# Ledger of designs, part 165: peptides against a protein of PDB entry 1IK9

Target 1, 211 residues: chain A of PDB entry 1IK9
Amino acid sequence: MERKISRIHLVSEPSITHFLQVSWEKTLESGFVITLTDGHSAWTGTVSESEISQEADDMAMEKGKYVGELRKALLSGAGPADVYTFNFSKESCYFFFEKNLKDVSFRLGSFNLEKVENPAEVIRELICYCLDTIAENQAKNEHLQKENERLLRDWNDVQGRFEKCVSAKEALETDLYKRFILVLNEKKTKIRSLHNKLLNAAQEREKDIKQ
Target 2, 207 residues: chain A of PDB entry 1IK9 as posed
Amino acid sequence: MERKISRIHLVSEPSITHFLQVSWEKTLESGFVITLTDGHSAWTGTVSESEISQEADDMAMEKGKYVGELRKALLSADVYTFNFSKESAYFFFEKNLKDVSFRLGSFNLEKVENPAEVIRELIAYALDTIAENQAKNEHLQKENERLLRDWNDVQGRFEKAVSAKEALETDLYKRFILVLNEKKTKIRSLHNKLLNAAQEREKDIKQ
Target 3, 195 residues: chain B of PDB entry 1IK9 as posed
Amino acid sequence: MERKISRIHLVSEPSITHFLQVSWEKTLESGFVITLTDGHSAWTGTVSESEISQEADDMAMEKGKYVGELRKALLSVYTFNFSKESAYFFFEKNLKDVSFRLGSFNLEKVENPAEVIRELIAYALDTIAENQAKNEHLQKENERLLRDWNDVQGRFEKAVSAKEALETDLYKRFILVLNEKKTKIRSLHNKLLNA

## One batch from the design tools (peptide; made by RFdiffusion4, then SolubleMPNN)

Design b2_p21_2_s4
Fold by OpenDDE base, seed 5:
Structure b2_p21_2_s4 (fold): chain B 211 residues (1-211), chain C 211 residues (1-211), chain A 21 residues (1-21)
Amino acid sequence: as target 1 above (211 residues)
Amino acid sequence: as target 1 above (211 residues)
Amino acid sequence: AEEELKKIEEEAKELEEEPVL
């Protein structure tokens, strides 16, 4: 089961933070359980896939778009733009929420809730879920931090090997050219020496023909 | 102010999860506020630095060691080893905790708590803190994840450059040796040709002298 | 003999003009 808790403000009690919990199996489209609490009382309601489909039809909205709006309203909490307004009557146990746009406000959905007899159990379970989520996220943060430190070390190691490879390539080229020039100059000197010997031999032969 | 919430079990109510909040300024040694809740009622107490020092003295324990034991008992929650046992009387508002070792159990500390008149406010603030902590840890996780992905890309880039540099070094060495062998073979051929011309010239001169 | 000497001098000059690679 997936779960999200959000902080909301009710139009009737704007000074009292309320908590909206939504619980679902795989997708919000398949239905969900909504739980509202003020830290003293709790209210719960179950919304079926058929009710979600009926509300989408009543709104003349495509089901996937409607579920997308439900997800924004019920799972994101009160973002800085009061795009969603929440209303609850403790007397009727009727919960409804509106989408506020610049030129139009409209009711997005409504649910009948039931007052929980033991709100302390719901509140304790909610706090347990928050503490478990904190512990899981802390363990994930520690894992990601250790992985970052490993990746940074591995990057520095490869970077240092790359720089050494570049320098070794340049040094190899320079050394090979220097060695080649030395050997080539020895061969050029030997060729010049042989030409001089050939010239001297030809000059001596011309002297021997001239007696 | 630093804050930690832990899940605990009371010896008197082992079936009901309680929540122990500790709040302090910089160090637990400077004193702290303890808050206990069962999700319906809340109790609070303030522990001064002088009370911590007095309890350490009464236990004949070094203050830093005592504060270290307080930190383990009050901030870690119930670990899998029931090393710390928590007791609370709703009637006397007396909270105490024991350290259980194999051969010895001893009282580690005790606090007088006061029943909170508006427990819902304390519970709401506790849930708000949990939700804020979840959001902060999620944002940190997303940041660390993006940084891991960046570091992995950067590592792959440098690794690919390093492999290209290794291959380019080997190719350069092979190419330079091939070119050098070609030029050296030309010079060796020219030296051999000049030696043959010199030998022929010497043989012709020996014929001219015999003639 | 003079033609042979001239050929050897030309071959020596070509060898001095050979570029270092």
Scores: peptide ipSAE 0.021, ipTM 0.819, DockQ to the pose 0.555; fails the geometry check
Fold by OpenDDE base, seed 3:
Structure b2_p21_2_s4 (fold): chain B 211 residues (1-211), chain C 211 residues (1-211), chain A 21 residues (1-21)
Amino acid sequence: as target 1 above (211 residues)
Amino acid sequence: as target 1 above (211 residues)
Amino acid sequence: AEEELKKIEEEAKELEEEPVL
């Protein structure tokens, strides 16, 4: 089961933060359980897939679009732009919410809730879920931090090897060229010396023929 | 101000999860505010640095060691090993906790709490803090994930450059040696040819002298 | 003899003009 808790403000009680919990299986489209609390009282209702489909049909809205609006309203809370207005009557246990656009406001959904007899148990379970979520997220953060430190060490090791490889390539090229030039110059000097000996031998032979 | 919320079980109410909030400035040693709730009622007390020092002295314990035990008891909750036992009287508002060792159990601390008149406000604020902590931890997780993905890309880029540098170094060395051997062999062949020409010239001169 | 001497002088000059690698 997936769960999301959000802060909302009720139009009837704008100074009192309420908490809206939505619980569902895989997709919000398959139905959900909604729980509302003010930290003293709690109210719960179940919304079926058939009720979601009926509300989409009554609104003349495509089901996927309607579920997308439910997801924005119920799982994000009132975002900083007050696009969604929440209303609840403690007397009738009737919960409804509106989408406020620039030129049009309309009721997006309505649910009958039931007052919970033991709200303290629901509140304790809600706090337990928050604490479990904090612990799981902290463990993920510690894991990601250790992985980040590993990746940084591995990057620095490869970078240092790369810089050494570049320097070693340049040094090798320079050393090989120097060695090659030395050996080639020795061979050129030997060739010049042998040519001079041949020239002297030819000049001596021309002198011996001229007698 | 730093804050930690923990789940605890009271000896008087072992079936009901309680929540222990501790709030402090920089260090627990400078004093703290303790809040206890069962999701219906709340109780709060302030513990000063002087009370912490006095309790350490009364226990004949070094202050840093005592604060270390307070940190383990109050900020970790009852860990899975039941090393700390929590007690609270709703009638007297007296909170105390014990450390249970294999051979010795002793009172680690005791605090007088005051019953909160509006527990719903304290509970709402506690839930708000949990939701804020979840949002902050999620933002940290998303940041660390993006950083890990960056570091992995940077590592793959440097690794690929390093492998290309190694291959280019080996190819350069092989090419330079091949070119050098070719030129050296040409110069050796020219030296051999010139030596043979000198030997022939000397043999012809010896024939002309005998003639 | 003069043609052989001239050919040796040309081969010597080419060897002096060969670039160092």
Scores: peptide ipSAE 0.022, ipTM 0.819, DockQ to the pose 0.559
Fold by OpenDDE base, seed 4:
Structure b2_p21_2_s4 (fold): chain B 211 residues (1-211), chain C 211 residues (1-211), chain A 21 residues (1-21)
Amino acid sequence: as target 1 above (211 residues)
Amino acid sequence: as target 1 above (211 residues)
Amino acid sequence: AEEELKKIEEEAKELEEEPVL
């Protein structure tokens, strides 16, 4: 089961932060449980897949698009742009929310909630879930930080090996050229020496023919 | 100001998870505000630096060691080992906690709390802090995840450059050896040719002398 | 003999002019 808690402001009580919990299985489309609290009272309701389909049909909206709007409204909280307005009557337990566009507001959904008899249990469970989520996220942060430090070490190690490989390539080239120049110069010296011997032999033969 | 919320179980109400909030400035030693809630009622108290010093003296414990025990008791929650036991009287508003060792339990501290008139505000603020902490930790997780993906790419890039440098070094060595073998073989062929010419010239001169 | 000597002298000059690689 997945869960999201968000802060919302009710139009009727804008000075009191309310908390909206939505719980679902795999997808919000299969239905969800909505829980509202002000930190003293709590209200809950179950929304079925059939109700979600009916609300989409009544709005003449494609179901996937409607569920996409439900996800933005119910799981993000009122984003920084007040795009979604939340209304709740404590008397009727009727919860409804509207999408505010520049030129028009329209109802996105409405749910009948039931007042919870023991709101303290709902509030305690909600705080427990928040504390569990903090602990899980902290453990993930510590793991990712250690992985980050590992990857940085591994990068430095490969970088240092790469720089050594570049320097070793340049040193190899320089050493090979030096060695081959020496060997070539020895061969050139031997060729010059043999030419001089051949020249001397030819000059001696020309002297011997002249007696 | 720093804050920590933990789950605790009161000896008087072991079936009801309570939440212990501790708030302090820089160090717990300078004093702290303690808040207890069951999700319906809340109680708060302020503990001064002088009270912490007095409790350390009354226990005949070094202040830094005492503050270290307070940190474990009040900020970790009852760790998995039930090393700390929490007691609270709703009638007297007296909160005390004990450290349980194998052979002895001793009181670690005691505080007079005051019942909060509007516990819903304290509970809402506590939930707000939990949700803010979740959002901050989530943003840090997403940042660390992106950094890890960056570092992994950077590692792969340097690794691929390193492998290319190794292959280029081997190719350079092979190319240089091939080129120099060709030039050396030309010079060896010229040396052999000159030696044969010199040998022939010597043989002709020996014939001319016999003649 | 003179033509062979000249040819050896030319081959020796070419060997001196060959750049040191």
Scores: peptide ipSAE 0.026, ipTM 0.819, DockQ to the pose 0.570
Fold by OpenDDE base, seed 1:
Structure b2_p21_2_s4 (fold): chain B 211 residues (1-211), chain C 211 residues (1-211), chain A 21 residues (1-21)
Amino acid sequence: as target 1 above (211 residues)
Amino acid sequence: as target 1 above (211 residues)
Amino acid sequence: AEEELKKIEEEAKELEEEPVL
């Protein structure tokens, strides 16, 4: 079961924040339980998959699109754009909501609710769910924070090893070239010495031929 | 201002979850506002710094230790160890709490509360605070998750660069040694050739002297 | 002898012109 609580404002009571709880199994399309409260009274209704399908058909809207609008209306609360208007009569227990566009407003859905006999129990359970959700999110945040601190340490460690590897590669290249030049120059000096000995031997031989 | 809501169970009403809200400025030691609700009624009281100090003195407890126990009792709720017992009389509006140890129970504090005339407003504001806290924690969670994914990518990138640097260092060493061996062998061959020419020149000169 | 001397001088010159790698 999934659950979302949002705050809404009713057209009839714009100064009183209401809370809209929606509960469903896996998908909102399969039906849902809607609960409305003002912190004193509560009202509940059940919406079936067939009612959702019928409302989509009556609106001539594709079911997936309609469910997408239900999700935005009922699970987002009054978003920053006041795109959804909520209406509720405490006398009739009739809840309806409208989508407001720039040039068109239309009813998106309507439900009959029933007044809860023990609203305090519903309100307590709602607060419990909020507190549990806070605790779960805090535990997730503490875990992610510890993982981020770990990953940052691990990144710094491998970065420092990488920089040392680059420097060690450059140092190796420089050292190998220096050592090679020394050995090569020793061999070049030996070759020059041998050429000078050959030149001297040839000059002495030319002197010996000339007596 | 800081605020904590916890769930508690009262000895008089063990089947009804109550909510304890504590609000304070910077430190609990400076005094706090306590609010109790059962989701239908609410009760509020203010506890001053002087009352906290007096209660610590009356208990012969060091103030910092006493405030530490208040923090555990009032901000943790019924922790998993039922170390704190909460009592409230709706008739007298008297709230008191006890610390239960294995061999000793003692009263940790007591407060006179006042029944709130409009409990629905207090309850709505409490639910709003819970929903705001959930939204803030969700935003923090999403941010930490994105940072976690970033740090993991950055770690993989530098790790892959490090592995390439290690391999490139080994390849460089191997290549330099191979090239150096080739050039050194060429110079050794030239030295051997020049020694043979010198030996031949010396042998010819020895023939010319015998001749 | 003169040709061998010239050849040794050329080989010596090539060895001087060989870049230090």
Scores: peptide ipSAE 0.020, ipTM 0.819, DockQ to the pose 0.511

Design b2_p21_3_s1
Fold by OpenDDE base, seed 2:
Structure b2_p21_3_s1 (fold): chain B 211 residues (1-211), chain C 211 residues (1-211), chain A 21 residues (1-21)
Amino acid sequence: as target 1 above (211 residues)
Amino acid sequence: as target 1 above (211 residues)
Amino acid sequence: SKEEKLKEQEEKEEEEREEQE
């Protein structure tokens, strides 16, 4: 089961923050339970997959698009643009919400809620869920922080090895060429010496022929 | 201002989770505001630095150690060991808590609370704080996750460069030695050829002298 | 001959250097 709690403003009570809890199985499309509270009273209703399908059909909206709009309205909290207007009658327990666009306002959905007999239990459970979510998110954040510190150390270690490898490659190339030049120059000197000995021997032979 | 909300069990109402909010400025030692709620009623009290100091003195406990015990009792939530027992009288509004060790049970502190006239505001504000904390922790979590993914990519990239550098160093060494041997062998062959020419010239001279 | 001994000595000194590199 998935759950999302958001704060909303009701048109009837704009000075009092209300909390909208939505709970669902796997997908919002399969239906959901909606709970509204003002911190003193609570109201709950169940919305079935058939009701969602019927509302989509009545609106002549494609079901996936309709569920996408429901997800934005009910799960996002009141986004920074007051695009969604929430209405609730405490007398009728009728909840409805509208999407307000520049050129078109339309009712996105409506639900019959029931007043919860023991609102304190619902409020306590809601606070418990918030505290559990905080604890889970804190544990995940601590884990991710430790992983980040590990990955940063591992990166610094391999970066330092890489820089040493680059420098060692350049040093190796330079050293090998220096050694090669020394040995090669020795062989070149020996070749020059042997050529000079051959030239001298040829000159002596030419002198011996000339008696 | 710092705040911590924890769930506690009262000895008087063990079936009903209560929420203990503690708020303080910089350090718990400077005093704090305590708020207790059962999701229907709320009670608040202010504990001054002087009261904390007096309680530490009355207990004959070092103040830093006493504040350390207060922090564990009031801010940690009920840890897995029921080391802290919380008591509250709704009639007297007297809150006290005990530390239960194997060999010693002692009262750690006591506070006079006042019943809040509008508990719904306190509950709404508490839920708002929980939702804000969830949103902040989620944003931090998403940031840390993106940083982890970045650091992992950066690590893989430098690791791949390092492995290529190692292989390139070994290949360079091998290639340079192969090239060196080829050139060196050419020079050795030339030296041998020149020595043979010198030997032949010496043998011809020795023949010419014997004629 | 003296030349062959010189050649053998130069080849030996060259082999000993190649074993030390």
Scores: peptide ipSAE 0.008, ipTM 0.814, DockQ to the pose 0.002; fails the geometry check
Fold by OpenDDE base, seed 1:
Structure b2_p21_3_s1 (fold): chain B 211 residues (1-211), chain C 211 residues (1-211), chain A 21 residues (1-21)
Amino acid sequence: as target 1 above (211 residues)
Amino acid sequence: as target 1 above (211 residues)
Amino acid sequence: SKEEKLKEQEEKEEEEREEQE
């Protein structure tokens, strides 16, 4: 089961933060359980896949798009732009929400909720879920932090080896060329010396022919 | 202000999860506010630095060690080993907690709490704090995940460059030696040719003298 | 001499090879 808790403001009680819990199995489209609380009272309702389909049809909205809007309204809370307005009557237990666009507002959905007899159980379980989620996220953050520190060390190690490899390549090239030039110059000097000896021998032979 | 919420079990109500909120400024040693809730009622008390010091003295415990035990008891909840036992009387509003060791249990501290008139406000604020903490931790998690993925890419890039540098160094060394051997062999061949010409010239001159 | 021309040609071919390396 998946769950999301969001804070919402009711039009009837704008000064009192309410909490909207939505629980579902795998997908929101297959239906969900909605729970509303003000930290003292709680109200719960079940929304079936058939009700979601009927509301999409009544709105003449494609079901996937409708479920996408439900997800934004019910799982994100009122986003920063007050795009979704929530209404709840404690007397009728009727919950409805509207999407407010610049030029048009429309009812996105409505649910009949039932007052929970033991709201303290629902509230305790909700707080437990929040604490569990905090602990899980903290453990994941600590793991990711350690992994980032590992990756940073590994990166620095490879970078340092790479820089040493570049420098070693340049040094090798320079050393090989220097050694090559030295040996080559020795050979060139020997060739020049041998050529001069050949010239001298030829000149001496030309002198010997001239007596 | 720093805050920690923990789940605890009271000896008097072991089947009902309670929540212990501790709030402090910079350090727990300077005093703290404690709030207990069962999701319906709430109780709050303030513990001063002087009370903490007095309790440490009464226990004949070094203050830093005592504050360390308070931190474990009050901020971690009952750790996995039931090392800390919590007691609360709703009638007297007296909260006390014990450390249970293998051979000895002792009272670690006690607080007089006051029943909160509007527990729903405290509960709503507590849930808000949990939701804010979840959102902050999620944002941190997403940031760390993106940084992890960045560091992994950067590591792979440097590793690939390093491997190319190693291969290029080996290839360069091999190529330079091959070129060097070719040129050196050419010079050696020329030296041999010139030596043979000198030997022939010397042999011809020795023939001309005998002639 | 023919030998000097051969030497000058061998030195030029060696300089041209050294400029191409």
Scores: peptide ipSAE 0.008, ipTM 0.815, DockQ to the pose 0.002; fails the geometry check
Fold by OpenDDE base, seed 3:
Structure b2_p21_3_s1 (fold): chain B 211 residues (1-211), chain C 211 residues (1-211), chain A 21 residues (1-21)
Amino acid sequence: as target 1 above (211 residues)
Amino acid sequence: as target 1 above (211 residues)
Amino acid sequence: SKEEKLKEQEEKEEEEREEQE
């Protein structure tokens, strides 16, 4: 079961933050349980897949698009964009919400809720879920932080090896060329010396023939 | 101001989860505000730095050690170790807690609370704080996840450059040695050829003298 | 002379080496 708690403001009670809990299985399309609380009283209703389909049909909206709008309204809370307006009558237990566009407002959905007999139990369970979610998110944060620190160490180690490899390549190239030039020059000197000896021997023979 | 909410069980009401909120400035030693709620009623008390010092003195405990025990009791909640036992009288508004060691239990602290006139406001604010904390922790998780993915890419890039540098170093060394051997062998062949020409010239001169 | 031809051949072999290094 998936669950989302959001803060909302009711048009009838704009000074009192209400909390909207939605619980569902896999997708909101399969139906959901909605719970409203003001921290003193609680109201709960179940919305079936058939009711969602009927509301979509009554709106002449494609079901997937309608469920997409329900998800934005019910799971995101009243974001700062005031796009969704929430209404609730404590007398009739009728909950409804509207989508406000620039030029037109329309009712997006409406649900009958029932007053919970023991609101304190529902509120306690809601707070427990919030505390569990905080603990889980803290554990994930600590894990990700430790992994970040590991990856940073591993990066620094490879970077240091790479820099050493670059320097070692340049040093190797320079050393090999220096050694090559030394041996090459020694061989060039020996070749010149042998050529000079050959020329001198040829000149001596030409002198011996001329007597 | 720092804040921690924990779930606790009262000895008098073991079936009902209570919530213990502690709020403090910088350190718990400077004093704190404690709020207890069962999701219907709320009770609040302020504990001063002087009261903390007096409780530490009455216990004959060093203040820093005492505050360390208060931190474990009040901020961690009842961890599964049942080391801390919480008691509250709704009639006297007297809150006290005990530390349970193997062979001895002792009172760690006691506070007078006052019943909150509007518990729903305190409960709503507590839920708001939980929802804000969840949102902040989710944003931190998303940031850390993106940073992990960045660090992993950066590591793969450096690793790939390092492997290319190693391969390029080995290839360079091999190529330089091959070229060096070729030039060296050519120079050795020229030296041998010149020596043979010199020996032949000397043998021809020795023949001409005998002739 | 045979000497000049040997020297020209040595200079040419040295130039061809300097172009190959």
Scores: peptide ipSAE 0.009, ipTM 0.813, DockQ to the pose 0.002; fails the geometry check
Fold by OpenDDE base, seed 4:
Structure b2_p21_3_s1 (fold): chain B 211 residues (1-211), chain C 211 residues (1-211), chain A 21 residues (1-21)
Amino acid sequence: as target 1 above (211 residues)
Amino acid sequence: as target 1 above (211 residues)
Amino acid sequence: SKEEKLKEQEEKEEEEREEQE
């Protein structure tokens, strides 16, 4: 079971924050349970997949698009723009909500709710769910923080190895060239020495032919 | 203002989850406001720094140690071990809590609470705080997740550069040695050629002297 | 001279190295 609690404002009671809880199995399309509370009273209703399909048909909307709008209205709460308006009659237990666009407002859905006999149980369970969600999110945050610290250490370690590799490459190149030049100069000196010996031997032979 | 909400069980009503809210400014030692609710009724009391000091003295406990115990009892909720027991009389509005050790239980503190006239407001505000805390923790979680993904990319980038640097170092070393061997072999060939010319010149000179 | 040809060949081998560095 998945659940979302949102804060809403009713058109009839704009000064009193209400809470809208929606619970569903796997997909909102398969139906859901809706609970409304003002912190004193609670009202609950069940919406079936058939009712969702009927509401989509009545609206001449494709079901997936309609469920997408339901998800925004019922699970996001009133988003930062008051795009969704919520209405509830405590007398009729009739809940309905509208999508407000600049030039057009239309009813998105309506539900018959029933007054809960023991609202305190529903409210306590709702607070428990909030506290459990806080604890779960804190545990996830602590895990992610520790993972961030690990990744940062691992990055610093590889960075330090990379810098050492760069420096070692430059040092290797410099050392190899220095060694090569030394050996090459030795060979050049030996070539020059042998050449001079050849020239001297040729000059001596030319002297010996001239007696 | 800092706040913590915890779930507690009262000895008098163990089947009904109660919520204990504690609010304070900077430090719990400077005093706090305590609120108890069962999701229908609420009770509030204010505890001053002087009352905390007096309770510590009455217990013959060092104030910092006492505040440390208050923090565990009132802010941690009942930890996983029922080390703290909570009692409340709705008639007297007297709240007290005990620390239970294996061989000794002792009263840790007691407070006079007052019944809140509009408990629904307190409950709504408490739910609002929980929802706001969930949203803040979700935003922190999303931030940490994005930072983890960034750090992982940065690690992969440096790792890939490091591997390229290692391969480039090995390739450089191999190439330099190949080039050096070619030049050295040329110089060795020239040295051998010059040496053979010297030997031939010496042999010819020895023939000319015998002739 | 044989000497000049040898020097000229060494200079040419040195220039070809300086062009390859």
Scores: peptide ipSAE 0.008, ipTM 0.814, DockQ to the pose 0.002; fails the geometry check

